# Peptides against a protein of PDB entry 6B4J, part 80

Target 1, 315 residues: chain A of PDB entry 6B4J
Amino acid sequence: DITMQWYQQLQDASMQCVLTFEGLTNSKDSQAKKIKMDLQKAATIPVSQISTIAGSKLKEIFDKIHSLLSGKPVQSGGRSVSVTLNPQGLDFVQYKLAEKFVKQGEEEVASHHEAAFPIAVVASGIWELHPRVGDLILAHLHKKCPYSVPFYPTFKEGMALEDYQRMLGYQVKDSKVEQQDNFLKRMSGMIRLYAAIIQLRWPYGNRQEIHPHGLNHGWRWLAQILNMEPLSDVTATLLFDFLEVCGNALMKQYQVQFWKMLILIKEDYFPRIEAITSSGQMGSFIRLKQFLEKCLQHKDIPVPKGFLTSSFWRS

## One batch from the design tools (peptide; aimed at target 1 L264)

Design b1_p30_5_s1 (made by RFdiffusion4, then SolubleMPNN; from b1_p30_5, 17 letters changed)
Fold by OpenDDE base, seed 1:
Structure b1_p30_5_s1 (fold): chain B 315 residues (1-315), chain A 30 residues (1-30)
Amino acid sequence: as target 1 above (315 residues)
Amino acid sequence: KKEELEKIREELKESLAKLEEEELARRAAR
């Protein structure tokens, strides 16, 4: 399976990255610990500051992240911080930055769907300039949300139930599995972030270049999902989230082919989702149904709420 | 309708295969 091979390669690269900066992370030296903490803050705080408020502020955040990744000193917590403070500093920062973008998906976007767009445009712009950060974003995203690949992890003989639950993307703490609603909320946030990344370009970059991970990956995702058996509640939820965020962009890009796919979802795939949907899960199914029916009726997919407009960039 | 849906499914499968080939080519070029 080409998709699974790609997934494994991303995970291997991510693991190798972790091993590369292990000296920094495992150091007992007080100075090394301080550097690690400073680098971690410098990488993650700017991402947490991303908001829907103003394009100018977003540019400042982008410039700060780019400066840090470029080996320039940045101000963080009242200190000058640079990846050059440690030989493993760049790898560490790239990893932590990528991790933080995905974390904003599972936390901030999960609670505030509109937050996907400003986070995604920064992530896309950074990815364009720093491809390794993009690969690490995918590695973190796909590990936390295998449905973003997409694949459904399978239970293997001899596997502990908790390990299987973690592979499925559930958080397990003190032998208690995460509630389904919280799980779906986090998965939704990550899918929405991904759907935003694949369609957005940083407006101050070289737009003549090809998107590093563009809408073709969105088309692939949909095609793969439709070739999979639906998973109860998960498929209906994430398919809706994905289409709500990037459906308009896919429609514009693929036109007639997109509408054929949407018809296939409605006429062929929907009955399969319905067959596995319990009465308690009907909410997600109904939401997807209503969305598809509206889109097919109007022959249009609305621009998602929170999409960044020209007015945002002038603010 | 069934024949039309089957045609769409085949077209989608072909599209997916093409995208996978392109992705493989990109990986090989890295």
Scores: peptide ipSAE 0.278, ipTM 0.831, DockQ to the pose 0.650
OpenDDE base, seeds 2, 3, 4, 5: peptide ipSAE 0.275, 0.279, 0.286, 0.291; ipTM 0.832, 0.838, 0.834, 0.837; seeds 3, 4, 5 fail the geometry check

Design b1_p30_5_s2 (made by RFdiffusion4, then SolubleMPNN; from b1_p30_5, 16 letters changed)
Fold by OpenDDE base, seed 3:
Structure b1_p30_5_s2 (fold): chain B 315 residues (1-315), chain A 30 residues (1-30)
Amino acid sequence: as target 1 above (315 residues)
Amino acid sequence: KKEELEKIREELKKALEELQEQEEKRRAER
């Protein structure tokens, strides 16, 4: 399976990255520990500062992240920080930055769906300039949300239930699995972030280049989901999240083919989702149904709330 | 209707395969 090979390749690359900076992370030297913490803060704090307030502020954040990844010194916590402070500094920063982008999907976007767009446009722009960060974003995303690949992890003989739950993307702490609503919120946030990344380009970059991970991957994702058996509650939830965020962009790109796919979802895939949906899970199903019915009736998918406009970039 | 849906499925599968091949080529060129 080409999809699983891609998944594994990204995971292997991520693991190799961790091994490359192990010297920095495991160092007992006080100076190395300080450098590690400074680099971690320099990589992650700017991402946490991303907001929907002003395009100018977003540009400043982007420039700071790009400067850091380019080996230039940046101010962080009142100190000058550079990836050149340690031979493993760049690999470490790329890994932590990618991890933080995915974490913002998991946390910020999960709570505030509109936050997907400013985070995604920065991530897309950084990915264009730093392809390794993009690969690491995918690796982190796929590990936390296998549905972003997409694939559904299977229980293997001899596997512990907790390990299976973690593979499915659940958080398990002290032998307690997270509640389904919290799980779905986190997965939704990550899918929404991904759906935003694949459609957005950094406006101050070289627009002549092809998007490093564009809408074609959105089409791939949908095609793969539709060729899979639905998973109870998860498929209906994430399919809605994905289509709400990138459905308008996919409609514009794929036109008639996109509408054929929506008809396929309505006529063929919905009955399959319904067949596995319990009475307690009807909320996600109904939400997806209403969305698709509205879109098919109006022959339009609305621009998602929080989509970045020209006015945002002039602020 | 079933035949039409099956055609759509086949078109989606073909598009998926083409996208996968393109991505593999891009990786090989890097």
Scores: peptide ipSAE 0.160, ipTM 0.787, DockQ to the pose 0.633
OpenDDE base, seeds 1, 2, 4, 5: peptide ipSAE 0.036, 0.147, 0.152, 0.162; ipTM 0.588, 0.783, 0.782, 0.790; seed 5 fails the geometry check

Design b1_p30_5_s3 (made by RFdiffusion4, then SolubleMPNN; from b1_p30_5, 16 letters changed)
Fold by OpenDDE base, seed 4:
Structure b1_p30_5_s3 (fold): chain B 315 residues (1-315), chain A 30 residues (1-30)
Amino acid sequence: as target 1 above (315 residues)
Amino acid sequence: KKKELEKIRKELEEELEKIQEEIKEQREKR
């Protein structure tokens, strides 16, 4: 399976990255520990500062991240920090930055859906300039949300239930599995972030280049989902999340083909979702139903709430 | 209706294959 090969390649690259900076992470040297912490803060704090407030602030954050990744010194916590402070500094920063973007999906976007767009446009812009960060974003995303690939992890003989739950994306703490609502909320956030990334380009970059991970991947994702058996609650939730965020962009890009796909979802795939939906899961099901019906009736998909407009970039 | 849906499905599958090939080619060039 080409999709699974791609998944595994990204995971392998991520694991190799971790191995490359193991010396920095495992160092007992006080200076190395200091550098590690400074680099970690420099990589993650700017991402946490991303907001919907102003385009100018977003540009400043982008420039800071790009400067750090480019080997330039940046100010962080009142200190000058550079990836050149340690031979493993760049790999470490790329990994931690990518991890932080995905974490913003599972936390910030999960709670505030509109936050997907400013985070995504920065991530997309950084990905364009630093492809390795993009690959690491995918690796982190795929590991935390296998549904973003998409694939459904399978239970293997001899596997502990907790390990299987973790593979499915659940958090397990002190032998307690995460509640389904919290799980779906986190998965939703990550899918929404991904759906935003694939459609957004940094407006101050070289627009002549092809998007490093564009809408074609969105089309691929949908096609792959439609070829899979639906999962209870999960499929309805994430399909809605994905279409709400990138459906308008897909409509514009694929036009008639998009509408054919949407009809297929409504007429063929949706009944399969319905068949596995329990009475307690009707919320996600109803949302998807209403969305599909409205879109088909109006022959339009609305621009998602929080989409960045020209006015945002003039702010 | 069923025949029409099957046609649409087939078209989407063909497009998916094309996209996957394009993605593969782009990776091989990197």
Scores: peptide ipSAE 0.247, ipTM 0.837, DockQ to the pose 0.692
OpenDDE base, seeds 1, 2, 3, 5: peptide ipSAE 0.053, 0.226, 0.237, 0.231; ipTM 0.631, 0.829, 0.832, 0.831; seeds 1, 3 fail the geometry check

Design b1_p30_5_s4 (made by RFdiffusion4, then SolubleMPNN; from b1_p30_5, 19 letters changed)
Fold by OpenDDE base, seed 3:
Structure b1_p30_5_s4 (fold): chain B 315 residues (1-315), chain A 30 residues (1-30)
Amino acid sequence: as target 1 above (315 residues)
Amino acid sequence: REEELKKIKEELKKELAKLEEEEAALRAAR
C-alpha cells in the first residue's frame, strides 16, 4: 500500500530526526540544557502567537520563524538565539516547530475553528521554504491523527488495549482513556488545520512555485476515505470538518469532478455511515447530512468562516 | 444510477492511483 509506505517513511524520518538531536536533548551539561530550552522557546512561542488579528503581525511571526530556520539569530525571551549554538540545533528546532504546528491544530483550532487559517498559511509558507519542516508536520499529524493519512489502525494480537487506543489517537493517562467528545474535538482541529494548509499559500512568497502539499492531497484524502469502510462517529465528524474547510477550494479546482464525488458521498458512502451510526452518535451524522444536502441543493460550497481575505493582509 | 455511481467510484480510484504515483515520484526525486 503506497499510502502506508508514505506514512511509514515519514515516521521513520521523524524518528531519525529525534535520534539526530538526542545528544542535545539528553545532555547533562548546563549550557546545552540552556540552549535546548532557548531553542525550544524560539521554535514554539512564535507559533503560539499566531492570531486572526492582523496580517502584519502574522508576517512578523513568519519572518521570525524563517530567520530562525535560516540560521540567523532571533530574539527570544530577551536573548539572542540561533540554531548554530549547537550542531543538532536545526534538527531540534525543525522538529519542535512542526510538533507545535500540529499541537495548535489539536488545541487552538479544536476550540476555535477559524484559527486554522492563520496557522495554516504560516505553516504552508514555512513548508515552502523548509520542506523538512513540512515532512515533520505530516509525521506529527499522522501519528496523532491517523485519519489524516487516512488509515484506521487495527488491533493486533497481543497488543495492549491502551496501546491500541493510543494508535487510534486517544490520549490515555493513568489508565484512563480520553472521552470521545474530547478525542473528536482534537481530531477535528487537526483535520481542519490540514485542510487549511493544503489550500493556502503564503502571499509574500514566490507564487510561481508549486504548493509543496497542495489541493491534490485533499483530493487524495477524499478518494482514500471513500475507499475505506467508515468508522463510527469518526468518519462522519472528520469528513464534515474537511469539506467545511476545503470544500470550496476543491470545488473551484476540480469543478465537475468535485460534484461527482459529492454525489458519490451522499448516495453511496453516506448510507454506509448511517448503517454504523448509533443513536448516541447522530449529532455528527446529522451535521454531515445537512451539509451535503445544502451543498447539493445550492450547487455551492460556502467559503469557510475565518478564510483570510485581502483586507486581512492589509491590516 | 448505480452504474453511474460505480463509474464515478472507479474514476476516483484511478485518480487516487495517479496521485499516489506522482507523490512517490516526487519523494524519489528528493
Scores: peptide ipSAE 0.199, ipTM 0.806, DockQ to the pose 0.611
OpenDDE base, seeds 1, 2, 4, 5: peptide ipSAE 0.196, 0.185, 0.192, 0.193; ipTM 0.804, 0.801, 0.803, 0.804

Design b1_p30_6 (made by RFdiffusion4)
Pose (drawn by RFdiffusion4):
Formats: structure tokens, sequence, C-alpha cells
Structure b1_p30_6 (pose): chain A 315 residues (1-315), chain P 30 residues (1-30)
């Protein structure tokens, strides 16, 4: 409940932000749409540009967003734009910027696991300088993936199925329901991004402040889900690509206590899945063992493939 | 679509069992 209460605090807090700018979106004038068009444009593209080429140019995207959020003018396609044009624009750009980070994790990181880090550093950095943006990232991240909270949505009695599948985060339309395969990845990329944010810190600016969403939330996540009964395919999958991304940082921080958590899922939580998962979905549960059988004996969890090296930063 | 309905039904059964059993609290939350 401590989590579910905190879960609601962010959600209804985001709905307050959905209404604070109410009128900027619900506007049909010509100029009214031009403004709504230029802001969302110049705020959600720099996030899409976040590449793995170098941290040298990764700073441009960070600065371009810091200037845009802090109110300074920002060069956009054509003429420069700024938030000073409208008082509602700031509380609007922060909304659309937050969704993009999770959306970049939704599409890109799901397919390309290594792009989780270059995006997370910019997000973990913008979270420091502007905490309001972070709560909005925890807002969208949580609804689109309630498994990141982590809380498994229970079945509410007397309700149709298509109503329930939407609560699980499946993308559903009038008649189309998102397949399981093309769904499972959209959740992997989300928590792989979440697993990256909590362990990375923006290097530049020399800040003595602390990480806004510390690695502590990584421990509670593993603990909060390993104390509850696992879902068949979702848990064994999400439990793997979270440890692959953040298992190295947790091993260093919580040295022995983290190892105890691992020799638990090996002999206490693995059986909790072998019966729950049918023979048609053991694919995820198998990768989870192949991951641990090594790590347990090697006494090491490999650094996540795609970690930003020193070469990436200087270069 | 049929495979997704079957998987969802398995999830519903799992959540009903989870409501019945509750957390075993083997790991500290700190």
Amino acid sequence: as target 1 above (315 residues)
Amino acid sequence: EEEVEEVTKEMIETTQRMEEEGPKNLIDLL
C-alpha cells in the first residue's frame, strides 16, 4: 500500500498537469495550433536524436533541452522558438517531454537494448535539474507499464476481458488486440530504460547533488516482485532484462545482500515458475536460468552490453 | 487473438491465486 499510495500520488498529480494547460491542447485557432505544434516539435525531437555515437554530441541534446525547459530560446526548424510565448507552454512541454522518454524506451530500447543508456543519462540528468519532469516520467512509465511500479493488476470481478487487457498495458483498439510478442518487448524496453536510469548519472556540470531516483529503487523493485507470486511469461522475462541491465551496479552496491537475493530465486523462486508456466511459454524462464547459472558461479554479473565507456564520453 | 485470450486467462488465474496466498515476505524491502 505504501507503494500503491505513492503510485496514485504521481498518477493524479499528472492528471493535475493534464488540466493545468487545459486550453492549449483544446484550442482550434490557427495560431493556437501553430504554437502547440512548434513546442511539441522542438521538445520531442532532441530525445529522438539521442544516439550512441559519442557523449560529445550527446551534450548538445541535453543543453538544447535545458535551454528549452529553462525558458531560453531554442533553434528549431526554420525560426527559433521558446516557451516564453505562452505561460501554459512550460507545464505542457514538461508533459510531452516526459512521455517521449518513455516512448523512446517503448520503441527503440525494446528493439535495441543498448540505446537504453545514452537515453537514460540525458533523462537522469534532466531529472536532477528539473525534478518536476521526473515525476511526470514516473507517471507515464507507471501506467504504460504497471509492472515497473511494480504491481500486477488484479482482475476486477464482473468485467469483460478486453477491459482487463488494457489495464495490463496491452495496446488495443476497436477490434485489434496487441499480440503477446509485440507486447512483451514494449515492456522490456520500458524497464530496461528504468533499470538504466537508476544507475547512471550525468557526468557534466560537476554537480554535488544526489541522483533523484537512486539505485535504492532497484533493490525494492527486485524485492517487491520476488515476494509475490510470478506471472507466467511476464515475470520471468522482466526479471531477466532488469538484472542484465542493473545487476552489475546492484552487485557492487549491495554486495552480499544482493547475492542472497540471487541464490533465492535460484532455489526458491525458480520452482515458483516451473509450475506456473505452461510448456508453451518456458522460453523466458529458460533465459533466466542461463543468466544466473553463470553469474552465480562466476561470482560476477557482466556489465550491461552497451554501457557508456570513457571513450564514448571523451570522444 | 485466441492465444492472447488464453494467456490472459492464465494471468487471471494467477492473480486470483496471488490474492488468496498473499506475500510471503522472504526479502527485506529496506

Design b1_p30_6_s1 (made by RFdiffusion4, then SolubleMPNN; from b1_p30_6, 15 letters changed)
Fold by OpenDDE base, seed 1:
Structure b1_p30_6_s1 (fold): chain B 315 residues (1-315), chain A 30 residues (1-30)
Amino acid sequence: as target 1 above (315 residues)
Amino acid sequence: MEEVRKRLLEYIEIEKRRKELGPLNLIPLL
């Protein structure tokens, strides 16, 4: 399976990255620990500062992240920090930066769906300049949200139930599995972030170049989902989240083919979702239904709330 | 816990069907 090979390749690259900076992460030396913490803060704090407030502030954050990845010193926590402070500093920063982008999907976007767009445009722009960060974003995303690939992790004989639940993307703490609503919120945030990344280009980059991970991956994702058996609540939730965020962009890109896909979803796939939907999961199902019906009736997919306008970039 | 168990069973059934149907050569139906 080409999709599973791609998944495994990204996971292998991520694991190799971790091994590369193991000396920095496992060091007991006080100076190495200080460098590690400074690099971690320098990589993650700018991402946490991403907001919908102003395009100028977003540019400052982007420039800071890019400067750090380019080996330039940046100010973090009142100190000058550079990836050159340790031979493993760049790999560590790339990994932690990618991890933080996915974490913002999992936490910030999960709670505030509009936050997907400013985070995604920075992530896309950084990916364009630093492809390894993009691969690590995918690796982190795929590991936390297998549905972003998409695939369903297989239960293996002898596997602990908790480990399988973690593979499915659930958080398990103190032998307690995360509630389904919290799980779906986190998955939604990550899918929404992904759906935003694949359609957004950093406006100050070379927009003549092909998007590093563009809308063709959105088309692939939909095709893959439609060829999978639906999961109760999950499929309806994530299909809605994906279409709400990138459906307008897919419509513009694929036109008639996109509408054929929406008809296929409504006529062929939706009854399969309905058949597995319990009364307690009807909310996600109804939301998807209403979205599809509205889009087909109006022959339009609305621009998502929080989409970055020209006025945002002038602010 | 019951919902997670139900989900687990759904995944197991899907994987059984997937094995029975062969590799979902996910030829994009589109």
Scores: peptide ipSAE 0.039, ipTM 0.572, DockQ to the pose 0.423
OpenDDE base, seeds 2, 3, 4, 5: peptide ipSAE 0.022, 0.018, 0.027, 0.030; ipTM 0.511, 0.501, 0.497, 0.627; seed 2 fails the geometry check

Design b1_p30_6_s2 (made by RFdiffusion4, then SolubleMPNN; from b1_p30_6, 17 letters changed)
Fold by OpenDDE base, seed 2:
Structure b1_p30_6_s2 (fold): chain B 315 residues (1-315), chain A 30 residues (1-30)
Amino acid sequence: as target 1 above (315 residues)
Amino acid sequence: DKEVQELLQQYIEILKRRKEKGPLNLLPLL
């Protein structure tokens, strides 16, 4: 399976990255520990500062992240920090930065859907300049949300139920599995972030180049979802999240082909979702239904709430 | 807990019913 091969390659690359900076992470030396903490803060704090407030502030954050990844010194916590402070510093920063972008999908976007766009445009712009960060974003995303690939993890003989639950993206703490609502909320945030990344380009980059992970991956994602048996609540939730965020962009890109896909979703796939939807799961189902019906009736998909406008970039 | 268990059970059933262990055939561009 080409999709599973791609998934595995990204996971292997992520694992190899962890091994490359193991010396930094496992060091007992006080200076190495300090460097690790400084690099971790320098990588993650700028991402946590991303907001919908002003385009100028977003540019400052981008420039800081790019400077750090370029081996330039940056100010963090009142200190000058550089990836050159340790031979493993760049690999560590790339990994932690990618991890933090996915974490913002899981937490910030999950709670505030509009936050997907400023996070995604920075992530896309950094990915364009630093492809390894993009691969690590995918690796972290795919591991936390297998539905972003998409695939359904297989239960293996002898596997513990908790380990299988973790493979499905559930958090399991103290032998307690995460509640379904919290799980779906986190998955929604990650899918929305992904749907934003694949359509956005950093406006100050070379936009004549092809997007490093563009809308063709959005089309692929939809095609793969439609070839999968629906999961109760999960499929209705994530399909809605994806289409709400990137449906307008897909419509503009694929035109008639997009509308054929949307008709297929409504007429062929949606009844299969309905057949597995319980009375307690009607919320996600009805949201998807209303969205599809409205889009087909109006022959339009609205620009998502929080989409970055020209006025945002002038602020 | 119950909803997660139901989803997991459904998922296991889907995987069992999935006759083709093969790659998901991508729908052609319609």
Scores: peptide ipSAE 0.044, ipTM 0.676, DockQ to the pose 0.437
OpenDDE base, seeds 1, 3, 4, 5: peptide ipSAE 0.018, 0.026, 0.030, 0.024; ipTM 0.574, 0.600, 0.599, 0.612; seeds 1, 4 fail the geometry check

Design b1_p30_6_s3 (made by RFdiffusion4, then SolubleMPNN; from b1_p30_6, 19 letters changed)
Fold by OpenDDE base, seed 1:
Structure b1_p30_6_s3 (fold): chain B 315 residues (1-315), chain A 30 residues (1-30)
Amino acid sequence: as target 1 above (315 residues)
Amino acid sequence: TEEVNKLLEEYIKIQEERKKKGPLNLLPLL
């Protein structure tokens, strides 16, 4: 399967990246530990500062991240920090930055769906300039949310139940699996972030360049989901999240083909979701139903709430 | 576009006819 090969290639590249900076991460040296912590803060703090407040502030954050990745010194925690402080510094920063973007999907976007757009536009712009960060974003995203690939992890003989639950994207702590609602909330945040990334371009970059991971991947994702058996609650939830965030962009890009796909979802795939939906899971199902029916009736997909306008960039 | 409007108008019409006639046959649009 081409999709599974691509998944595995990204996981292998991410694993190789971890191995390249293991000397920095495993060092017992006090100076190396200090450098590691300073680099980790320099990579992750700017991402946590991303907000919907002002386009000017978003530009400052972008410029700081780009400067760090470019080997320039940046101010972090009252110190000058550079990836040149250690031979493994760049690889470590790229990995930790990518991990942090996905973590903002998992945590911030999961709680505040509008936060997807400012995070995604920074991630997209950084990916355009630093392709390796983009590949690492995908690797982290795919590992935490296999439904972003999409694929459904299979239970293998001899596998521990907890390890299978982790492969499915559940958090397991003290032999307790995460509650379904919390799991779906985190998965939703990551899917919403992904759906925002594939449609957004950094407005101050070279717009003549092709999007490094554009709407064609969104079309591929939909096609792959529709070729899979639905999962109870998961498919209805994530299909809604995806279409709510990027459906307008897909409609504009694919026109008639998009509407044919939406009709196919409503007429063919939706009954398959219904057949596996229990009475306790009707919330996600009804939400998807109402979205599809409204879009088809109105002949329009609404622009998602939190979409970045020209006024945001002038603030 | 005009083509999108035509597709969706045809779909809506078929859905309205289905609501009136009961569960009738597959959409010829597939």
Scores: peptide ipSAE 0.222, ipTM 0.725, DockQ to the pose 0.021
OpenDDE base, seeds 2, 3, 4, 5: peptide ipSAE 0.019, 0.080, 0.030, 0.186; ipTM 0.566, 0.648, 0.510, 0.711

Design b1_p30_6_s4 (made by RFdiffusion4, then SolubleMPNN; from b1_p30_6, 16 letters changed)
Fold by OpenDDE base, seed 2:
Structure b1_p30_6_s4 (fold): chain B 315 residues (1-315), chain A 30 residues (1-30)
Amino acid sequence: as target 1 above (315 residues)
Amino acid sequence: MEKVKELLQQYIEIQKKREEKGPLNLIPLL
């Protein structure tokens, strides 16, 4: 399967990256530990500062991240920090930066859906300039949210139930699996972030170049979901999240083909979701239903709430 | 816990159905 090969290649690249900076991460030396902490802060704090407030502030954050990845010194915690402080510094920063972007999907976007857009536009712009960061974003995303690929992890004979739950993206702590609502909330945040990344370009980059991971991957994602058996609550939730965030962009890009796909979703796939939906899961089902019906009736997909306007970039 | 068990059961059932039916007839990529 080409999709599973791609998934595995990204996981292998991520694992190799971890091995590359193992000397920095496992060092007992006090200076190496200090460098590690400084680099980790320099990579992650700017991402945490991403907000919906002002385009100017978003540009400052982008420029800081790009400067760090370019080997330039940046100010972090009152100190000058550079990836050149350690031979493994760049690989470590790329990994931690990518991990942090996905974590913002899992935490910030999960709680505040509008946060997807400013995070995604920075991630997309950094990916354009630093392709390895993009691959690591995908690797982290795919590992935390298999539905972003999409695929369903296979239960293997002799596998512990907890390990299978973790493969499905559940958090398991002290032999307790997370609640389904918390799981879906985290998955929603990651899917919304992904749906935003594939449609957004950094406005100050070279827009004549092809998006490094563009809307064609959104089309592929939808096609793959439709070829999967639906899961109770999960499919209705994540399909809604995806279409709400990137449906307008897909409509503009694929036009008549998009509408054919939306009709197929409503007429052929939606009844299969209905057949597996319990009374306790009707909320996600109804939201998807109403969204599809409204879009088909109006022959339009609304621009998502929180989409970055020209006025945002002038602020 | 019950909802997670239900989902896990669905995953197992989907896996079994895939093993029994072979590759899902890919809905033509529109």
Scores: peptide ipSAE 0.296, ipTM 0.777, DockQ to the pose 0.466
OpenDDE base, seeds 1, 3, 4, 5: peptide ipSAE 0.061, 0.276, 0.089, 0.271; ipTM 0.678, 0.768, 0.688, 0.763

Design b1_p30_7 (made by RFdiffusion4)
Pose (drawn by RFdiffusion4):
Structure b1_p30_7 (pose): chain A 315 residues (1-315), chain P 30 residues (1-30)
Amino acid sequence: as target 1 above (315 residues)
Amino acid sequence: EEEETEEEEEEAEELQEKIEELNEEVEELE
């Protein structure tokens, strides 16, 4: 409940932001749409540019967003644009910027697991400078993936199924329901991004402040899920690609206590899945063991493939 | 079948207690 109460605080706090700019979106004038068009454009593209080439150019995207959020003018396609044009624009750009980070994790990181880090460092950096943006990221991240909270949505009695699948985060339309394969990845990429944000810190600017969403939330996440009964395919998958990304940082921080948590899922939580999962979905539960059987005996959890090296920063 | 279900519930409770003890250790460190 401490979590579910905190879960609601962010959600209804985001709905307050959906209404604070109410009128900027619900406007049909010509100029009214041009403004709504140029802001969302110049605010959600720099996030899409976040590449793995170098941290040198990764700073441009960070500065371009810091200037845009802090109110300074920003060069866009054609003429420069700024938030000072409209008082509602700031509380609007912060909304659309937050959704893009989770969206970049939704599409890109789900397919390309390594791009989670170059995106997370910009987000973990912008979260410091502007905390309001972070709560909005925890807002969208949580609804689109309630498994990141982590809370498994229970079945409310007397309701149709298509109503329930939407609560699980499946993308569904009038007649189409998102397959399970093309759904499981959308959740992987989300929590792989979440597992990266909590362990990375923006290097530049020399800040003595602390990480806004510390690695402590990584411990509670593993603990909060491992104390409840696992879902068949969702848990064994999400439990793996979270440890592959953040298992190295947790091993260093909570040295022995983290290893205790691992020798538990080895002999206490693995059986909790072998019966729950049918023979047609053991694929996830198998990768989870192949991941631990090594890590437990190697006394090490490999650094996540795609970590930003020193070469990436200087270069 | 009922005895097996009771054994599984006892094992789940022991696992939950172990995890709560780990959480207390971690809170003491912090």

